# Peptides against a protein of PDB entry 9IZ0, part 331

Target 1, 345 residues: chain A of PDB entry 9IZ0
Amino acid sequence: ITCLGSNGHTYKQLVKGGNDDLRQDAVMEQVFEQVNGFLRSYRKTSQRNLSMRTYKVIPLALKTGVIEWVQDTIPLGEYLDSAHKVYHPKEWSLSTCRKLIAEKQMEDLETRLKVYDLVCRHYRPVFRHFFLESYADPVQWFTTQTNYARSTAVASVLGHVLGLGDRHGQNILIDKTSGEVIHIDLGIAFEQGKKLPVPECVPFRLTRDVVDGMGITGVEGVFRRCMEFTLETLRREEDSLLSVLEVLRYDPLFSWLISPLRRMKKQKMQLENFNQPESGNITTDASRDPKIQRNNVSGESEAERAILKVRQKLSSTLSVEASVGELIRIAQDPSYLALMFCGWS

## One batch from the design tools (peptide; made by RFdiffusion4, then SolubleMPNN)

Design b2_p30_2_s4 (from b2_p30_2, 16 letters changed)
Fold by OpenDDE base, seed 3:
Structure b2_p30_2_s4 (fold): chain B 345 residues (1-345), chain A 30 residues (1-30)
Amino acid sequence: as target 1 above (345 residues)
Amino acid sequence: EEEEERERRRKALEEREKELEEKRELWRKA
């Protein structure tokens, strides 16, 4: 839908209906608005205009809501697939890479690492070309690439601290005007992504293409420094952040548990990306819920555990530099990336 | 046809990258 605002601006809005619970997204956007307050109050982050890009989410009812359509964006994965076909037409297709990783999903780590390395050699990074293609002015190019590295750093720290899951290339938008990243579909938070059939092992997405977009310095420069300043700000504002999360403990609209429907949808998306669309009417015989032990963990016990994990991640036991260094190392570790659905791009 | 279009796009992008690099070098000297 398109709405005219009271300010005379036209806003595109996406109405989501059906089985998508937007309440989780709305709550996470509110948390990001509070965090953006902390980033504006701290000198090292405010001087760099560090923020998590937010979008408006209005839950209207159970499974129905309106989201702001972020104009002038492209999904990272859509750009990467298109650009790879242009720059590396002799390399493997994304479908070939997915198939080879899928065929080895049940194999040992050593075999999966060998296949991941093979895929990486036949699918080179291209995301630097987004900035080179999009911005003819050198100042605009440098500014947008810097904004990308800054926004990715903020999103990476928040992704780790808040345990944001399912940060694949379709859930990351690139703003074509600013170069900033926008994270969408925030319905998996507080490490609930570790409960998916393919568990998320990385703290945030820092694949070869995510790094290639940072330019020649890669992670060593704007990105690392902006992660450090962001984490320093969140450690300083720990009590304020935890107070915001404690309010969510009692929010009847927030679910600390992944709904069975959302788990099944994410599982289906993880599986359908492995199988070409055979148009078979899979009658959802919902009857064989595999006896995954429903640990009857109350939503309150999960909320308490989530808040304790956030506090643990904000611990000052290690320096900011050491903590960021370890996060960057883990996020780039082939032993974790080889376990992902798409860890090569 | 699709390969020729991809190759035309690739060349146009390489030329643009070169022009951008020349402009960036001018901007670094300013």
Scores: peptide ipSAE 0.051, ipTM 0.671, DockQ to the pose 0.017
Fold by OpenDDE base, seed 2:
Structure b2_p30_2_s4 (fold): chain B 345 residues (1-345), chain A 30 residues (1-30)
Amino acid sequence: as target 1 above (345 residues)
Amino acid sequence: EEEEERERRRKALEEREKELEEKRELWRKA
């Protein structure tokens, strides 16, 4: 939809209908706006203009709403697929890499590590070229790459703390004007990604291409320091953040559980990426997932568990530096990335 | 902190110039 604003400007709007629960996205965007308030209040984060990029979500009904279309964006995965074909035309296709990883999905960790390493050798990072291509001016290039590293650091800390799942390359947009990341489709939160057909085992997306976009320093310098400042701010605002989440505990519109439908949709999207046209109808026998009566009691127990996990992630038992160091280590660990659907890029 | 940022910028610009020249060579050969 195209909307004319009261200012005379025309805005593109994305209407999502059917089964997409935009209420989850709207609530998570409200949490991000509160966190952005905390980031503006502390010197170390405010001096760097650290924020989670947000987008407007207007829920119109239970499963219908309007999303503000972020102009001048590209999905990370769309850029990476196109750029890889240009810069590494002799390397394996994304489809070949996906096939090899899934053929070994049920194998042991050692076998999965071997195939992950093989895929990594035949599918090299290219995301640094986004900045080199998009910004002719050296100052604009450096500024946008810095903004990318900063925004990725904020999103990584928040993604870990709030347990954001489904952080694939189509759910991460790059703003072509600022270089900042924009996370979309926020309906998998509070570690519900662990309940997916392929369980999520990394705290946030820090794949080789995500790191390559940070430039010559990789995770060191801007990214690491901005993660530290963000985590320091969230630890200081623990009670404020928990109070925001407690309000959501009593929101009848918020779901602390992944919907069976989103789980099925993700499973289908994973399988459709394997269907070359020759393999016949795998009748997904839609085994009757029993009507999960939304017993209010089960939702409340999951909310309490989620809030407890947020509190545990904000614990000061380790220094900020040690905590960030461990998060970066785990997010880059091949033993976790080899278990992911697309951990190589 | 400012000096470390200047040095990071310098290194990043050097790497950019190298990558741009490598890219120009690729386009001249293509």
Scores: peptide ipSAE 0.039, ipTM 0.631, DockQ to the pose 0.014
Fold by OpenDDE base, seed 4:
Structure b2_p30_2_s4 (fold): chain B 345 residues (1-345), chain A 30 residues (1-30)
Amino acid sequence: as target 1 above (345 residues)
Amino acid sequence: EEEEERERRRKALEEREKELEEKRELWRKA
């Protein structure tokens, strides 16, 4: 839809329909705005203009809402699919890579590592070309690549601390003007990604293409240092951040759990991305509802567990440098990436 | 069509890398 603002400017807005509760996205954007307050108050983060990029979300109902149209953006996955076909036309298709990983999904870790390595050799990183293709001026190229590394560092720390899931290439937008990342579809938070049919094992997305976009330094330099400053800020503001999350504990509209419907939708999308549309009537015999023992874990006890995990992730037991070093190591570990739906790109 | 688009993007990249190298060389001489 197109809306006329009170300032006379025309704004494009995306109407999202379907079983996705945009209230989850709206609440997470409010948490990011509060965190952006902490990042602006702390000298080390403020001097670098560190922020989580936000967008306006207007929930209209349980199943409908309006998202602000982020102008001049592209999904990371859309750019990577297009660029890979250009720069590596003799390598495997994304569909071939997905199929091979899926065929080994139930196998042991050693077999999954072998197929992941094979896929990695036949699907090489290309995301560095985004900055080379988009910015002819050397100053703009360096500035936008720096902004990308900074914004990715902030999003990585926040994604870990808040346990953001479903961070696939279609849920990460790149701003073509600034080079910054914009995270969308925030309805899988507080480690609920571990409850997906393919469980998420990494703290944030730091795949080979995400690293390739950082340029010749990779994770070393701007990215690592900006993660350290962001984590240092969040540890300093722990009580303030926990107080923001405690307000959400009492929000009757916020769900600390992934909905069974959203879980089934993600399961179908993960399965359908493996099957070409053979028009076979799969009568989904809905009758195998595994008796989920409804342990009557009150929504309150799930919120308490989520807040406790946030506190544990902000622990000062390790230095900021050691904590960031371990997060970067785990996020790049083939033993975790080989278990992911798309850990190679 | 896809081969012509690949070849157009490759040429545009080669031209841009050349312009970037020329600008970097100008910046090293200044």
Scores: peptide ipSAE 0.021, ipTM 0.529, DockQ to the pose 0.015
Fold by OpenDDE base, seed 5:
Structure b2_p30_2_s4 (fold): chain B 345 residues (1-345), chain A 30 residues (1-30)
Amino acid sequence: as target 1 above (345 residues)
Amino acid sequence: EEEEERERRRKALEEREKELEEKRELWRKA
């Protein structure tokens, strides 16, 4: 819908109705705004305008709300699919690559690595072309590519610390004006991605296309340095961040657990991307919602475990450089990427 | 029509990538 604001500006709003818990998105956006406060207070991050891009979420009910529509954005996955067909028309389709990876999902790591390598050879990175296409001026090109690397670094550290899951190419938007990343669908946090049918094994998305967008320096330029400054800021503000998360522990509306319905919906979306829907009327009778008694005791124990994991990720046991180095290594490791649903792009 | 648009886009991008690489080579020599 389009709403006229009291300031005379028109705002596009997406009304979401359905099974998506927009309160989790709203809470995560509030955490991001607090973190953005910390990033603005610290000189090393403030001088670089480091921030997690946020969007307004107004929860209206348990599963209904209004989301601010971010204008001038494109999903990363939509750009990559279109660009790959243009730049590499002789390579495999995304559907072919997905099929080959899924056919080997139950096989050993060695077999999965061989198929991942094969897919990687037949589906090359293209995301650098986004910046080359979108920005004619070399200064604007460099600025937007720098903003992309910066915003990806902030999102990578914060996504790791908060255990954000489901970071696929449709849940990562690119701002066409700034080059910054915008993370959407925040309904998998605090490592609940490890409970998905395909467990998430990487700390954040750092696939070949995500790296290709950083330009010639890849991860070793602006990205690594901005990850280091972001992690340094979060370590300094550990007690402040943990205090924000402790407030969420007592929010009866916040779910520390992935909804079984959301888990099933994501499992279906992973499977339905393999079968073109033949027009079969599968009237799934939505009537039997099993009254899963929310044992309140399970939520509190999961919140405590989540906060403990955040504290562990902020530990100063390793240097910032060593911690960031290990995170970058794991996020790019073929042994983890081969286990993902789409680790090649 | 969609294939012709893709091919026009591809050519315009190849020309631009060439122009950008020529500019980058000028910048590497400066």
Scores: peptide ipSAE 0.027, ipTM 0.559, DockQ to the pose 0.016

Design b2_p30_3_s1
Fold by OpenDDE base, seed 4:
Structure b2_p30_3_s1 (fold): chain B 345 residues (1-345), chain A 30 residues (1-30)
Amino acid sequence: as target 1 above (345 residues)
Amino acid sequence: DELRKLLAELASAGVEKRLEALEELLKKYP
């Protein structure tokens, strides 16, 4: 829809309905705005204009709302699929890569690593071309690539600290004007991505294409330093951040747990994305209520556990440099990426 | 390509001020 604001400006908005829990997105966007306050208050982050890109989410009901349409964006996964066909037309299709990874999903780590390596050799990174194609002016090219590395660094630290899940290429938008990343569909947080049918094993998305977009230095230089400054800011503002999260403990509309319905929806989308034929015998035998032991862990105890986990991630036991170095290492480790739904791109 | 490489190297070096100077140079000598 297009809305005319009281200021006389027209705003494009996306009305989402159905099973999309926009309340989780709205709450996470509020947390990001508070974190952006901390990033603006600290000299090292403020001087670099470090921020998590946000978008407006207005939940109208539990499963319906209005999202600000982020103009001039493209999903990372859409760009990568298109660009890979252009730059590497003799390499494997994304569907072929997905199929090979899916066929080995239940195999041992050694077998999964061999298939991941094979896929990586037949699906090379292309995301550097986004900046090279979109910006003919060297200054614009440089500025946008730098903005990409900076925004990805902020999103990586926040994604780790808040335990953001479901960070696939369709949930990461690239702003075509600034080069910044915009993270969408924020409804899997506080490490609930580990409860997905394909568990998320990395702290944030740092796949080969995500790194390729950083240019010739990859994770070194701008990205690493901006992660360090962001983590330093969050450690400094630990009590402030925890106080923001404590407010969410009392929000009856915020779910600290992934809903069974959302998990099933994401499972279905994962299976569809693997081109696995629906083996038609999902008999909706609604009678096998899997005794998901609802461990009578009150929603309060899940909130406490989530907040404790955030505190642990902000621990100063390791230096900022050591902590960032470990996160970057884990996020790029083939032993984790081979276990992911799409760890090769 | 060499200029893009140099810009990216300068970026990684965290020399934001040298980049402003290079940006001014590139604007003068595209």
Scores: peptide ipSAE 0.015, ipTM 0.484, DockQ to the pose 0.011
Fold by OpenDDE base, seed 3:
Structure b2_p30_3_s1 (fold): chain B 345 residues (1-345), chain A 30 residues (1-30)
Amino acid sequence: as target 1 above (345 residues)
Amino acid sequence: DELRKLLAELASAGVEKRLEALEELLKKYP
């Protein structure tokens, strides 16, 4: 739909209905708005205009809501698939890479690392070309690449601290005007992604293409320092951030657990993407799968554990620099990337 | 191309403060 705002501007909006609970997305966007307040109040982050890009989500019912249509964007994964075909037409297709990783999913780490390396050699990074082809002017090119590195740094720290899972290339939009990243589908938070059949092992997405978009410095420049300033701000505002999360603990509408429907949808997507035959007994009876240990973990005890885990991630036991250095190391570790669905791009 | 080269050289030098100063200069002289 298109709506006229009170400011006289027209906005495109997506009315979403069906199986997606938008309440989690709306709550995470509210948390990001509060964090953006902290980033604006702190000199080191405010001077750099550091923010998490947000979009408006209005939940109308359990499975219905209105989402802002983010204009002038492209999914990172869509751009990368297209760009690899253009810049490396003799390399392997994304489908070939996915197939080889999937065929070795049940093998040992050594075998999976060998296949990951093989895929990486036949599917090279291309994301630098987004900035080079979109911005002929050197100032626009530099500004946009810097905005990308800054926004990726903020999103990486927040992704780690808030335990945002399922950060695949279709859940990351690139703004074609600013170069900023926009994270969408925020339905997996507080490390609930570790409960998926293919668990997320990295703190945030820092694949070879994500790094290639940062230009010649890679992670060693604007990205690292913006992560440091963001984490320094969040540590300073720890009590304020935890107070925001405690309000959500008592929200009867907020689910600290991944919904059975979202779990099934993500499982199905993982199975389809790995070319695993649909075991024809996807009985819609979520009641009878004996491997779903109904951890009789009360939603309250999950909320408490989630908040405690956020506090632990904000701990000042390590310096900001040491903490960021370790996060960057883990996010780029082949031993974790080889376990991912698409860790090579 | 000269500005891209200068920016790449400044970026490779780890001199973030110079990149920030260049960004401030570029904001003042669009």
Scores: peptide ipSAE 0.017, ipTM 0.479, DockQ to the pose 0.012
Fold by OpenDDE base, seed 1:
Structure b2_p30_3_s1 (fold): chain B 345 residues (1-345), chain A 30 residues (1-30)
Amino acid sequence: as target 1 above (345 residues)
Amino acid sequence: DELRKLLAELASAGVEKRLEALEELLKKYP
């Protein structure tokens, strides 16, 4: 839909309906705007213009709303699939890689590591080409690649601290103008990604292509330093951030738990992406809607656990540098990436 | 290409201060 704004500008909007809880996205965007306030107030982050890119979400009902259409963007996964076909036409297709990883999903870690390494050798990184192709001017190239590394650093820290899940290449948009990342579909937060059929075991997405987009420094320089400054800001503003999250504890529309329906939808999407026949009679006995007695007590206990986990992630027990170093190490560890739905790209 | 090479060399040199100085230059001269 195209809407005329009160300022006389025309805005494209997506009306989304169905099973997508837009309230979760709207709440997470509100948290990001508060964090952007902290990043603007702190010298080290403000000097670098560090921010989480946000988009407007207007929930009209629990499952219906209007989303701002982010113009001039591309999904990271769409770019990577297209670019890989251009730059590495003799390598394996994304579907072949997905199939091989899926076929070994139930195997031991050693077998999964061998398959992950094999896939990595037949599917090389290409994301550096986004910046090289899109920006002929070296200043624009450097600026946009720097903006990418910065925005990815902010999103990585926030993604870890808030426990954002489902960070696959279709849920990460690249702004073609700025090079910044825009995270969408924010409905898996507070480590609920660990409850997916393929449990998320990395703190944020730092796959080989995500690193390749940072250029020749990879995770060193701009990315690492911007993670450190972002984490330092969040540690400084811990009480302010926790106060924002405490407001969500009392929001009766906010869900601290991933819904069974959302888990099933993700499972189905994973199976469809793997071209595995549903060999299981999953008797969709959809008839037992377990009366999710939202025992208000269970929701409150989950909110309290989520807030406690955020506090633990902001702990000053380790230095900022040590904490960031460990996060980067874990996010790049093949033993974790081999367990992911798409850890090779 | 020369400026890309120079930016690449500056980026590879581990000199965060040079990257920050370049970033400040790029902010001053968009």
Scores: peptide ipSAE 0.019, ipTM 0.481, DockQ to the pose 0.012
Fold by OpenDDE base, seed 5:
Structure b2_p30_3_s1 (fold): chain B 345 residues (1-345), chain A 30 residues (1-30)
Amino acid sequence: as target 1 above (345 residues)
Amino acid sequence: DELRKLLAELASAGVEKRLEALEELLKKYP
């Protein structure tokens, strides 16, 4: 929808309805605004204008609300699919790559690594071209690529600490003006991504295309340093961050667990992305409702476990540099990326 | 303006020298 603001400007808005839990998105955006306060207060992060890009979420009901339309953005996955066809027209399609990974989903790690490596050789990174195409001025090119690396670093640390899941290319927007990343659909947090049909096993998305967008330095330089400064800030503000999360423990509307409906929706979307529409009337016999044993893990016990995991991730047992180094290593490890739904781009 | 001037001087340099100078610029403009 398009709304006329009180300032006379027109704003696009996305109305989501149905089974989408916008309350989780709204809460996570509030957490990001608090973290942005910490990043502004700390000299090392403030000097770099480090922030998590936020958007407004207005929940109207449990499953309905209005989301701010982030203007001048593109989904990372939409850009990558289009750019890959242009720059590598002889390579495999995204659908071919997805199919090959899916066909081996139940195989051993060695077989999955071989298929992942094969897919990687037939689907090369292209995200560097976003900056080269969009910014003819060398200063603007460099500035936007730097902003991309900075914003990706902040989002990577926050995504790890808060255990953000479902970080696929459609849930990551690129701002075409600034080069900054905007994370959307925040309803899978506190490591609930491990409960998806394809479990998420990386701390954040650091795929080959995410790295290619950082330019020639890759993860080294700007990205690594900005991760370090962000983690240093979050460790300094640990008690403040935990206090914000403790408020959510007592919010009866906040679900620390993935909704069974959301899990089923993601399962269907994963399956539909595997099945090209063969025009066959698959009578979805709705009768196989897997009785998800409601393990009566109280929402309180899951909140406590989530907060404990956040505290553990903010531990000063390792240096900031060592912690960031290990996170970057794990996020790029083929042994983890080969297990992902789309770990190659 | 200083950044533009330096990038213009580097536009004639090889990719490696552009990188080193971009890294120095990133140290100067953190």
Scores: peptide ipSAE 0.019, ipTM 0.548, DockQ to the pose 0.011

